# Ledger of designs, part 118: peptides against a protein of PDB entry 5EIB

Target 1, 366 residues: chain A of PDB entry 5EIB
Amino acid sequence: VDLEPGTMDSVRSGPFGQIFRPDNFVFGQSGAGNNWAKGHYTEGAELVDSVLDVVRKESESCDCLQGFQLTHSLGGGTGSGMGTLLISKIREEYPDRIMNTFSVMPSPKVSDTVVEPYNATLSVHQLVENTDETYCIDNEALYDICFRTLKLTTPTYGDLNHLVSATMSGVTTCLRFPGQLNADLRKLAVNMVPFPRLHFFMPGFAPLTSRGSQQYRALTVPELTQQMFDSKNMMAACDPRHGRYLTVAAIFRGRMSMKEVDEQMLNVQNKNSSYFVEWIPNNVKTAVCDIPPRGLKMSATFIGNSTAIQELFKRISEQFTAMFRRKAFLHWYTGEGMDEMEFTEAESNMNDLVSEYQQYQDATAD
Target 2, 366 residues: chain A of PDB entry 5EIB as posed
Amino acid sequence: VDLEPGTMDSVRSGPFGQIFRPDNFVFGQSGAGNNWAKGHYTEGAELVDSVLDVVRKESESCDCLQGFQLTHSLGGGTGSGMGTLLISKIREEYPDRIMNTFSVMPSPKVSDTVVEPYNATLSVHQLVENTDETYSIDNEALYDICFRTLKLTTPTYGDLNHLVSATMSGVTTCLRFPGQLNADLRKLAVNMVPFPRLHFFMPGFAPLTSRGSQQYRALTVPELTQQMFDSKNMMAACDPRHGRYLTVAAIFRGRMSMKEVDEQMLNVQNKNSSYFVEWIPNNVKTAVCDIPPRGLKMSATFIGNSTAIQELFKRISEQFTAMFRRKAFLHWYTGEGMDEMEFTEAESNMNDLVSEYQQYQDATAD

## One batch from the design tools (peptide; made by RFdiffusion4, then SolubleMPNN)

Design b2_p15_6_s3 (from b2_p15_6, 8 letters changed)
Fold by OpenDDE base, seed 3:
Structure b2_p15_6_s3 (fold): chain B 366 residues (1-366), chain A 15 residues (1-15)
Amino acid sequence: as target 1 above (366 residues)
Amino acid sequence: TLYVGLGRFSSLAND
């Protein structure tokens, strides 16, 4: 789905374009112009029913509908505005189904779009209320991984999207292959979301290896385990050491010993015990899938529900507040039928979310 | 599970 036709042509002409049914390409003509309100109230609102018709048809064709997975950007107008509109409409029609998102957070290191903090804040407000599980894929973190870890001098969207694809492939492994842990979206939610509003995950992937060092890197269970808990491997720009893990899931892929995985996962938890809440028992879950990702012998994907995710929301909030206090660009949103009050409500709800994460970070077992 | 891809992962077209 897009408000611009050119994106659909890129997907259709891509290596996987033939996987999608032609009738499932729904697109507008005018785009959202990086405006959340245009995606949510005008251009997106005109297209949403056509998308819902496709959603219904595909849902009816499912033998067992678990829920929905939406992939979108929060910095743009379509992914943010129309994406959150679709989430709301799907939630209204399918209230008993899991809503899962892969939400790409904007960064000034990646985009010069000045209104991204508005689009992101307005989107987070919707995601807090209307999603069950949100993977925070932060362009800040993706850029830093590409630059610092992968040693790419000029990271491209292709390089960032490769990391996104690896992460998405990792976190969905248990949904796509036979396994015991997190075999469905609801089991994932039960394991990962102790409190309804605290459903924002920091994903991580291992191995992350520069092209020059790839030939010299051993792929071992200990190395994967150490790397997936490293802050440098997180796809969200927050340091887990500045917070506490509420819950963790680790998904290993490839031929490895389950015993070795369990031993290494216990060791990393014990070593990092100060970074876990003590009042959630058995808050780390591990899965192994014998099928490696393409081009790797083995991998590990990390899913963390950490109170450190508040660093991401604080970054967006600070950028939002800096613009909103001056009423900068607001007329572009209000001109699309949006109320100025929705900005204040969205800011408040995101600040409340930050406060909730901080409360659980500071909570003791007493 | 239904997969819905939304929005331009804006390829910055290098002009």
Scores: peptide ipSAE 0.033, ipTM 0.578, DockQ to the pose 0.226
Fold by OpenDDE base, seed 1:
Structure b2_p15_6_s3 (fold): chain B 366 residues (1-366), chain A 15 residues (1-15)
Amino acid sequence: as target 1 above (366 residues)
Amino acid sequence: TLYVGLGRFSSLAND
């Protein structure tokens, strides 16, 4: 789905364009112009019914509909505005189904789009209320991984999208291969989300290795476990050491000893025990899938529900507040039918979310 | 599970 036709042509011409049904390409003509309000109230609102008709048709063809997975960006107008409109409409029609998102967080290191903090804040307000699980994929973290870890001098969107695809492949492993932990979206939510609003995940992937170092790095269970818990391997620009893990899932892929995985996972929890809440028993879950990812002998994917995720929301909130105090660019949103009150409500709800994460960070077992 | 992709794919410059 897009509000511009050119994106659909890029998908169709791509290596996997033929796996999608032609009738499932829904697109507009005018685009959102990086404006959330165009995506949510005008251009996106004109297209949403056509998308919902496709969603209904594909849902009816499912033997067992677990829920929905949306992949979108929060900095743009289409992914943010129309994406959150679609989430709301799907939630209204399918209230008993899991809503899962892969939400790409904006960063001024990656994009010069000045209004991204507005689009992100307005989107987070919708995601807090209308999703059950949200993977926070932060363009700042992706850029820093590409530059610092992968040793790419000039990271491209292709390099960032490679990390996104590896992470998405990792976190969906249990859904795609039978007999795993969290084999359904509801079971993942039950294991990962102790409080309904605290459903924002910090994903991570291992191995992350520069091309020049690949030949010297052993792929072992201890190495994967150590890298997966390293703050430098997080796909969200937060330091887990500044917060506490509420819940963790680890998904190992490849031929390895389950015993060795369990031993290494116990060792890393014990070494990092100060960074876990003590009042959630058995809050670390581990899965092993014998099928490695393409091009690797083994990998590990991390899913963290951490109170450190508040650092990401604080960054967006600070950028939002700096613009909103001056009413900068606000006329582009109000001209599409938005009220200034919707901005203050979205800012308030995101600040409440930050306060909730801080409350559970400071909570003791007593 | 239904997958819905929303967003601009950067044109892979075919260099």
Scores: peptide ipSAE 0.035, ipTM 0.564, DockQ to the pose 0.259
Fold by OpenDDE base, seed 5:
Structure b2_p15_6_s3 (fold): chain B 366 residues (1-366), chain A 15 residues (1-15)
Amino acid sequence: as target 1 above (366 residues)
Amino acid sequence: TLYVGLGRFSSLAND
């Protein structure tokens, strides 16, 4: 789905364009112009019914519909505005199905789009209410990984999207291969989401290795385990050491000893025990899939529900507040039928979410 | 680009 036709043509002409049904390409003509309100209330609202018809048809063709997975950017008008409109409409029609998202957070290091903090804040407001689980994939973290860890001097969207694809492949491993932990979206939510609003995950991937260092790196279970818990391997720009893990899932891929994985996972939990809440017993889950990702002998994917995710939301909130206090660019949104109250409500709800994470960070066992 | 993946991600299981 896109509000611009050129994106669909790029997908169709791409190496995987033929895996999608032609009738499942739904697109507009005008685009959203990086405006959430165009995506949500005008251009996106004109297209949403055509998307819902495709969603219904594909849902009816499922033997067992678990839920929905959305991949979108929160900085752009289509991914943010139309994406959250679709989430809302799907939630209304399928209230008993899991809503999962891969939400790409904007960063000033990656994009010069000034209104991204508005689009992100308005989107987070919708995601808090209408999703069951959200993977926070932060362009800030992706850029820093590409630059600092992968030693790319000028990271491209292709380099960032490669990290996104590796992470998405990792977190969906349990859904694609039988006999794994979290074999369905609902079991994942039950294991990862102790409180309904606290459903924002920090994904991480190992190994992250520069091209020049690949030949010198051993891939071992201890090294994967250590890297998976390293803040530099997180796809969200927050330090887990500044918060506490509510829940963790670790997904190992490749031929390895389950005993060695369990030993290393216990060791890393004990070493990092101060960064876990003490009042959620058995809050770390581990899965091992014998099938490695393409081009690797083994990998580990991390899913963390951490109170440190508030650093990401605080960054967006600070950028939002800096513009909103001056009413900068608001006329582009109000001209599409939005009220200033919707901005204030979105800011308030995101600040409440930050406060909720802080409360659970500071909570002790009774 | 918005990808709405309905549960047919089983067809991408050609790893």
Scores: peptide ipSAE 0.035, ipTM 0.602, DockQ to the pose 0.126
Fold by OpenDDE base, seed 4:
Structure b2_p15_6_s3 (fold): chain B 366 residues (1-366), chain A 15 residues (1-15)
Amino acid sequence: as target 1 above (366 residues)
Amino acid sequence: TLYVGLGRFSSLAND
């Protein structure tokens, strides 16, 4: 789905364009112009019914519909505005299905689009209410990984999207291969989401290695385990040491010893015990899939539900507040039918989410 | 670009 045709043509002409049904390409003509309101109330609202018709048709053709997965950006008008509209409409029609998202958070390091903090804040407000599971893929973290870890002097969207694809492949491993932990979206939610609003995940991937260092790096279970828990391997720009893990899932891929994985996972938990909540027993889950990712002998993917995710929301809130206090660019949103109250409500709900994460961070076992 | 992946858990998980 896009509000512009050119993106669909790029996907269709791409190496995987043939895997999608032609009738499942739904697109507009005018785009959202990086405006959430245009994506949510005008251009996106005109297209949403055509998307829902495709969603219904594809849902009816499923033997067992578990839920939906959405991949979108929160900085752009289409991914943010139309994406959250679509989530709301799907949630209304399928209230008993899991809504899972891969939500790309904006960063000033990656994009010069001034209104991204508005689009992100308005989107987070919708995601808090209408999703069951949200992977926070932060362009800030992706850029920092590309620059600092991968040693790319000028990270491109291609480099960032490579990390996104590796992460998405990792977190979906248990859904794609039989006999794994969290083999369905509902089991993932039950294991990862202790409180309904606290469903924002910090994904991470290992190995992350620069091209010049790949040939010298041994891939071992201890190294994968250590890197997976390193803040530098997180796809969200948060330090887990500034918060507490509510829940963790670790997904190992490749031929390795289950015993060695369990030993290393126990060791990393014990070393980092101060960064876990004490009142959620057995809050770390581990899966091992014998099938490695393409081009690697082994990998590890991390899914963390951590109170440190509040750092990401605080960053967006600070950027939002800096513009909103001056009413900068608001006329572009109000001209599409939005009220200034929707901005204030979205800011309030995101700040409430931050406060809720902080409350559970400070909570002791009674 | 918005990708809506419908969770078709068809057993064709051959990567």
Scores: peptide ipSAE 0.035, ipTM 0.601, DockQ to the pose 0.102

Design b2_p15_6_s4 (from b2_p15_6, 6 letters changed)
Fold by OpenDDE base, seed 5:
Structure b2_p15_6_s4 (fold): chain B 366 residues (1-366), chain A 15 residues (1-15)
Amino acid sequence: as target 1 above (366 residues)
Amino acid sequence: TLYVGVGSFSDLVND
């Protein structure tokens, strides 16, 4: 789905364009112009019914509908505005189904779009209320991984999207292949979300290796386990050492010893015990899939529900506040029918979310 | 670009 036709033509002409049904391409003509309000209330609102018709048709064709997975950017107008509109409409129609998102967080290092903090804050407000599970894929972290870890001098959207695709492949492994851990979206939510509002995940992927170092890197279970818990491998720009893990899932892929995985997972938990809450027993889950990702012998994917995610929301909030106190660019949103109150409500809800994460970070066992 | 997957991304991510 897009508010611009050119993106759909690019997808159709791409190497995977034939995987999608032609009738499942829904697109507008005008675009959102990086404006959340255009995506949510005007251009997106005109298109949403046609998307919902496709969603209904595909849902009816499912033998067992578990829920929905949405991939969107929070910096742009279409992904943020229309994406959150779709989430709201799908939630209204399917209230008993899991809503899962892959939400790409904006960064000034990646985009010069000045209004991204507004689009992100307005989106987070919707995601807090209308999603069950949100993978926070932060362009700040993706850029830093590309630059620092992968040694790319000028990271491209292609380089960032490669990390996104690897992460998405990793976190969906248990849904696509036979396994015991998180075999459905609801089981994932039960294991990962101890409190309804605290459903924002830090994904991570291993191995991350520069092209120049690939030939010198061994792929071992200990190395994957260590790298997976390294803050530099997190796809969200927060340091887990500044918070506490509420819950963790680790998904290993490839032919490896389950015993070795369990031993290494126990070792990394014990080494990092100060970074876990003590009042959630058995809060680390591990899965092994014998099928490696394409081009790798083995990988590990991390899903963390950490109170350190508040650093990401604080970054967005600070950027939002800096603009909103001056009412900068606000007329582009109010001109689409928004009230300033909706900005204040979104800011407040995101600050409340930060406060909730801090409360559970500071909580002790009784 | 907005992608909506119904059920799973099994069709989107060919291994």
Scores: peptide ipSAE 0.077, ipTM 0.642, DockQ to the pose 0.166
Fold by OpenDDE base, seed 3:
Structure b2_p15_6_s4 (fold): chain B 366 residues (1-366), chain A 15 residues (1-15)
Amino acid sequence: as target 1 above (366 residues)
Amino acid sequence: TLYVGVGSFSDLVND
């Protein structure tokens, strides 16, 4: 789905464009112009019924509909505004189904779009209320991985999207290969989300290796286990050492010993025990899939529900507050039918979420 | 599970 036709042509011409049904490409002509309000109230609202008709048709063709997975950016107008409108409308029609998102967070290091903090804050407000699981993929973290770890001097959107794709493939492994832990979206939610509003995940991937060092790197279970818990391998721009893990899932792919995986996972938990909450027993889950990702012998994907995710929301809130205090660019949103109150409600809800994460970070077993 | 791609991030890698 897009409010611009050019994205659909890029997907169709891509190496996987033929896996999608032609009738499932829904697109507008006008675009959102990086404005959440155009995506949510005007241009997106005109297109949403056509998308819902496709969603209904595909849902009716499912033998057992578990839920929905939505991929979107929070910095642009279409992914943020229309994406959250679709989430709301799907939630209204399918209240008993799991809503899962891959939400790409904006960064000033990657984009010059000045209004991204508004689009992100308005989107987070919707995601808090209308999603069950949200993978936070932060362009700040992706850029830093490309530059520092992968040794790319000028990271491109293609380089960032490669990391997104690897992460999405990793976290969906249990859904695609039957008989694994978290084989459905509801079981994943039960294991990962102890409190309904605290459903924002830090994804991580291993191995992250520069092209020049790939041939010299031995992929081992101990190395993968160490890397997936390294803050440098997190796809969200927060340090797990500044918070506490509520829950963790680790997904190993490739031919390896389950015994070795369990031993290494126990060792890394014991080394990092201060970074876990003590009042959630057995809060680390491990899965092993014998099928490696394409081009690798083995990989590990990390899913963390950590109170450190508040650093991401604080960054967005600080940027939002700096613009909103001056009422900068607000007329572009109010001109599309938004009230200024919706900005203050969205800011308040995101600050409440930060406070909730902090409360559970500071909670003891006593 | 139904997959909905909105905007520029539609690259679901099916392996």
Scores: peptide ipSAE 0.117, ipTM 0.723, DockQ to the pose 0.380
Fold by OpenDDE base, seed 2:
Structure b2_p15_6_s4 (fold): chain B 366 residues (1-366), chain A 15 residues (1-15)
Amino acid sequence: as target 1 above (366 residues)
Amino acid sequence: TLYVGVGSFSDLVND
């Protein structure tokens, strides 16, 4: 789905364009112009019914519909505005299904779009209320991984998207392959989300490899485990050492010893025990899939529900507040039918979310 | 599970 036809043509002409049904390409003509309000109330609202018709048709064709997975950007107008409209409409029609998102967080290091903090804040407000699970894929973190870890002097969208694709492939492994731990979306939510609003995850991937660096490093289970818990491997620009893990999931892929995985996961948890809440027992889940990712012998994917995620929301809130105090660019949103109150409500809800994470970070076992 | 992509795939699919 897009409000721009050129994006759809790029997907259709791409190496995977043939995997999608032609009738499932729904697109507008005008784009959102990086405006959440155009995505949510005008251009996106005109297109949403056509998308919902496709969603219904594909949902009816499912033998067992678990839920929905949305991939979108929060910095743009279409992904943020129309994406959150679509989430709301799907939630209304399918209230008993899991809503999962891969939400790409904006960064000034990656995009010069000045209004991204508005689009992100307005989107986070919708995600707090209408999603069950949100993977926070932060362009700040992706850029820093590409630059610092992968030694890419000028990270491209291709480099960032490679990390996104690897991470998405990792977290969805248990949904796509039969394994010892058959995880469905609901089981993941039950294991990862102790409180309904605290459903924002820090994903991580090991090994971090660029497309050009065929580092044939023979990775070991200890090395994968250590890399997954390294702050430099997090796809969200948060330091886990500044917070506490509420819950963790680790997904290993490739031929490895379950015993060795369990031993290394226990060891890393014990070494990092101060960074876990003590009042959630058995808050680390481990899965192993014998099928490695393409081009790797072994990988590990991390999913963290950490109170450190508040650093990401604080960054967005600070950028939002700096513009909103000056009423900068607001006329582009109000001109599409938005009220200034929607901005203050979205800011308030995001600040409440930060306060909730801080409360649970400071909570002791009484 | 239904997969829905929304937004500019220039930032998601260029590879």
Scores: peptide ipSAE 0.036, ipTM 0.636, DockQ to the pose 0.401
Fold by OpenDDE base, seed 4:
Structure b2_p15_6_s4 (fold): chain B 366 residues (1-366), chain A 15 residues (1-15)
Amino acid sequence: as target 1 above (366 residues)
Amino acid sequence: TLYVGVGSFSDLVND
């Protein structure tokens, strides 16, 4: 789905364009112009019914619909505005189905789009209320990984999206291969989401290796485990050491000893015990899939529900507040039918979410 | 599970 035709043509002409049904390409003509309000109330609202018709048709063709997975950017008007509109409409129509998102968080390191903090804040407000599971894929973290870890001098969107693809492939492993932990979206939610609003995940992937170092790197279970828990491998720009893990899932892929995985996972938990809440028993889940990802002998994917995710929301909130205090660019949103009150409500709800994460971070067992 | 992609995918398809 896009509000511009050119993106759909790029997907259709791409190496995998033929795997999608032609009738499932829904697109507009005008775009959102990086404006959440255009995505949510005008251009996106004109297109949403056509998307819902496709969603209904595909849902009816499913023998057992578990839920929905949305991939979108929170910086752009289409992904943010129209994406959150779709989430709301799908949730209204399918209240008993899991809503899962891969939400790409904007960063000034990656994009010069001034209004991205507005689009992100307005989107997070919708995601808090309308999703069950949200993978926070932060362009700031992706850029830092590309630059610092992968040693890319000038990270491109292609380099960032490679990390996104690897992460998405990793977290969906249990859904795609039989006999794994979290084999369905609902089971993932039950294991990962102890409180309904605290459903924002910090993903991570291992191995992350620069091209120059790949030939010299041994892929071992200890190295994968250590790297997966390293703050530098998190796809959200948060330090887990500044918070506490509520829940963790680790997905190992490739031929490895389950015993070695369990030993290394126990070791890393014990070393990092101060960074876990003590009042959630058995809050770390591990899965091992014998099928490695393409081009790797083994990998590990991390899913963390951590109170440190508040650092990401604080960053967006600070950027939002800096512009909103001056009423900068607001006329572009109000001109599309938004009220200034929607901005204050979105800011308030995101600050409430931050406060809730902090409360559970500071909570003791007694 | 139904997959819905929204926004610019121009950058996701290169892998």
Scores: peptide ipSAE 0.042, ipTM 0.675, DockQ to the pose 0.412

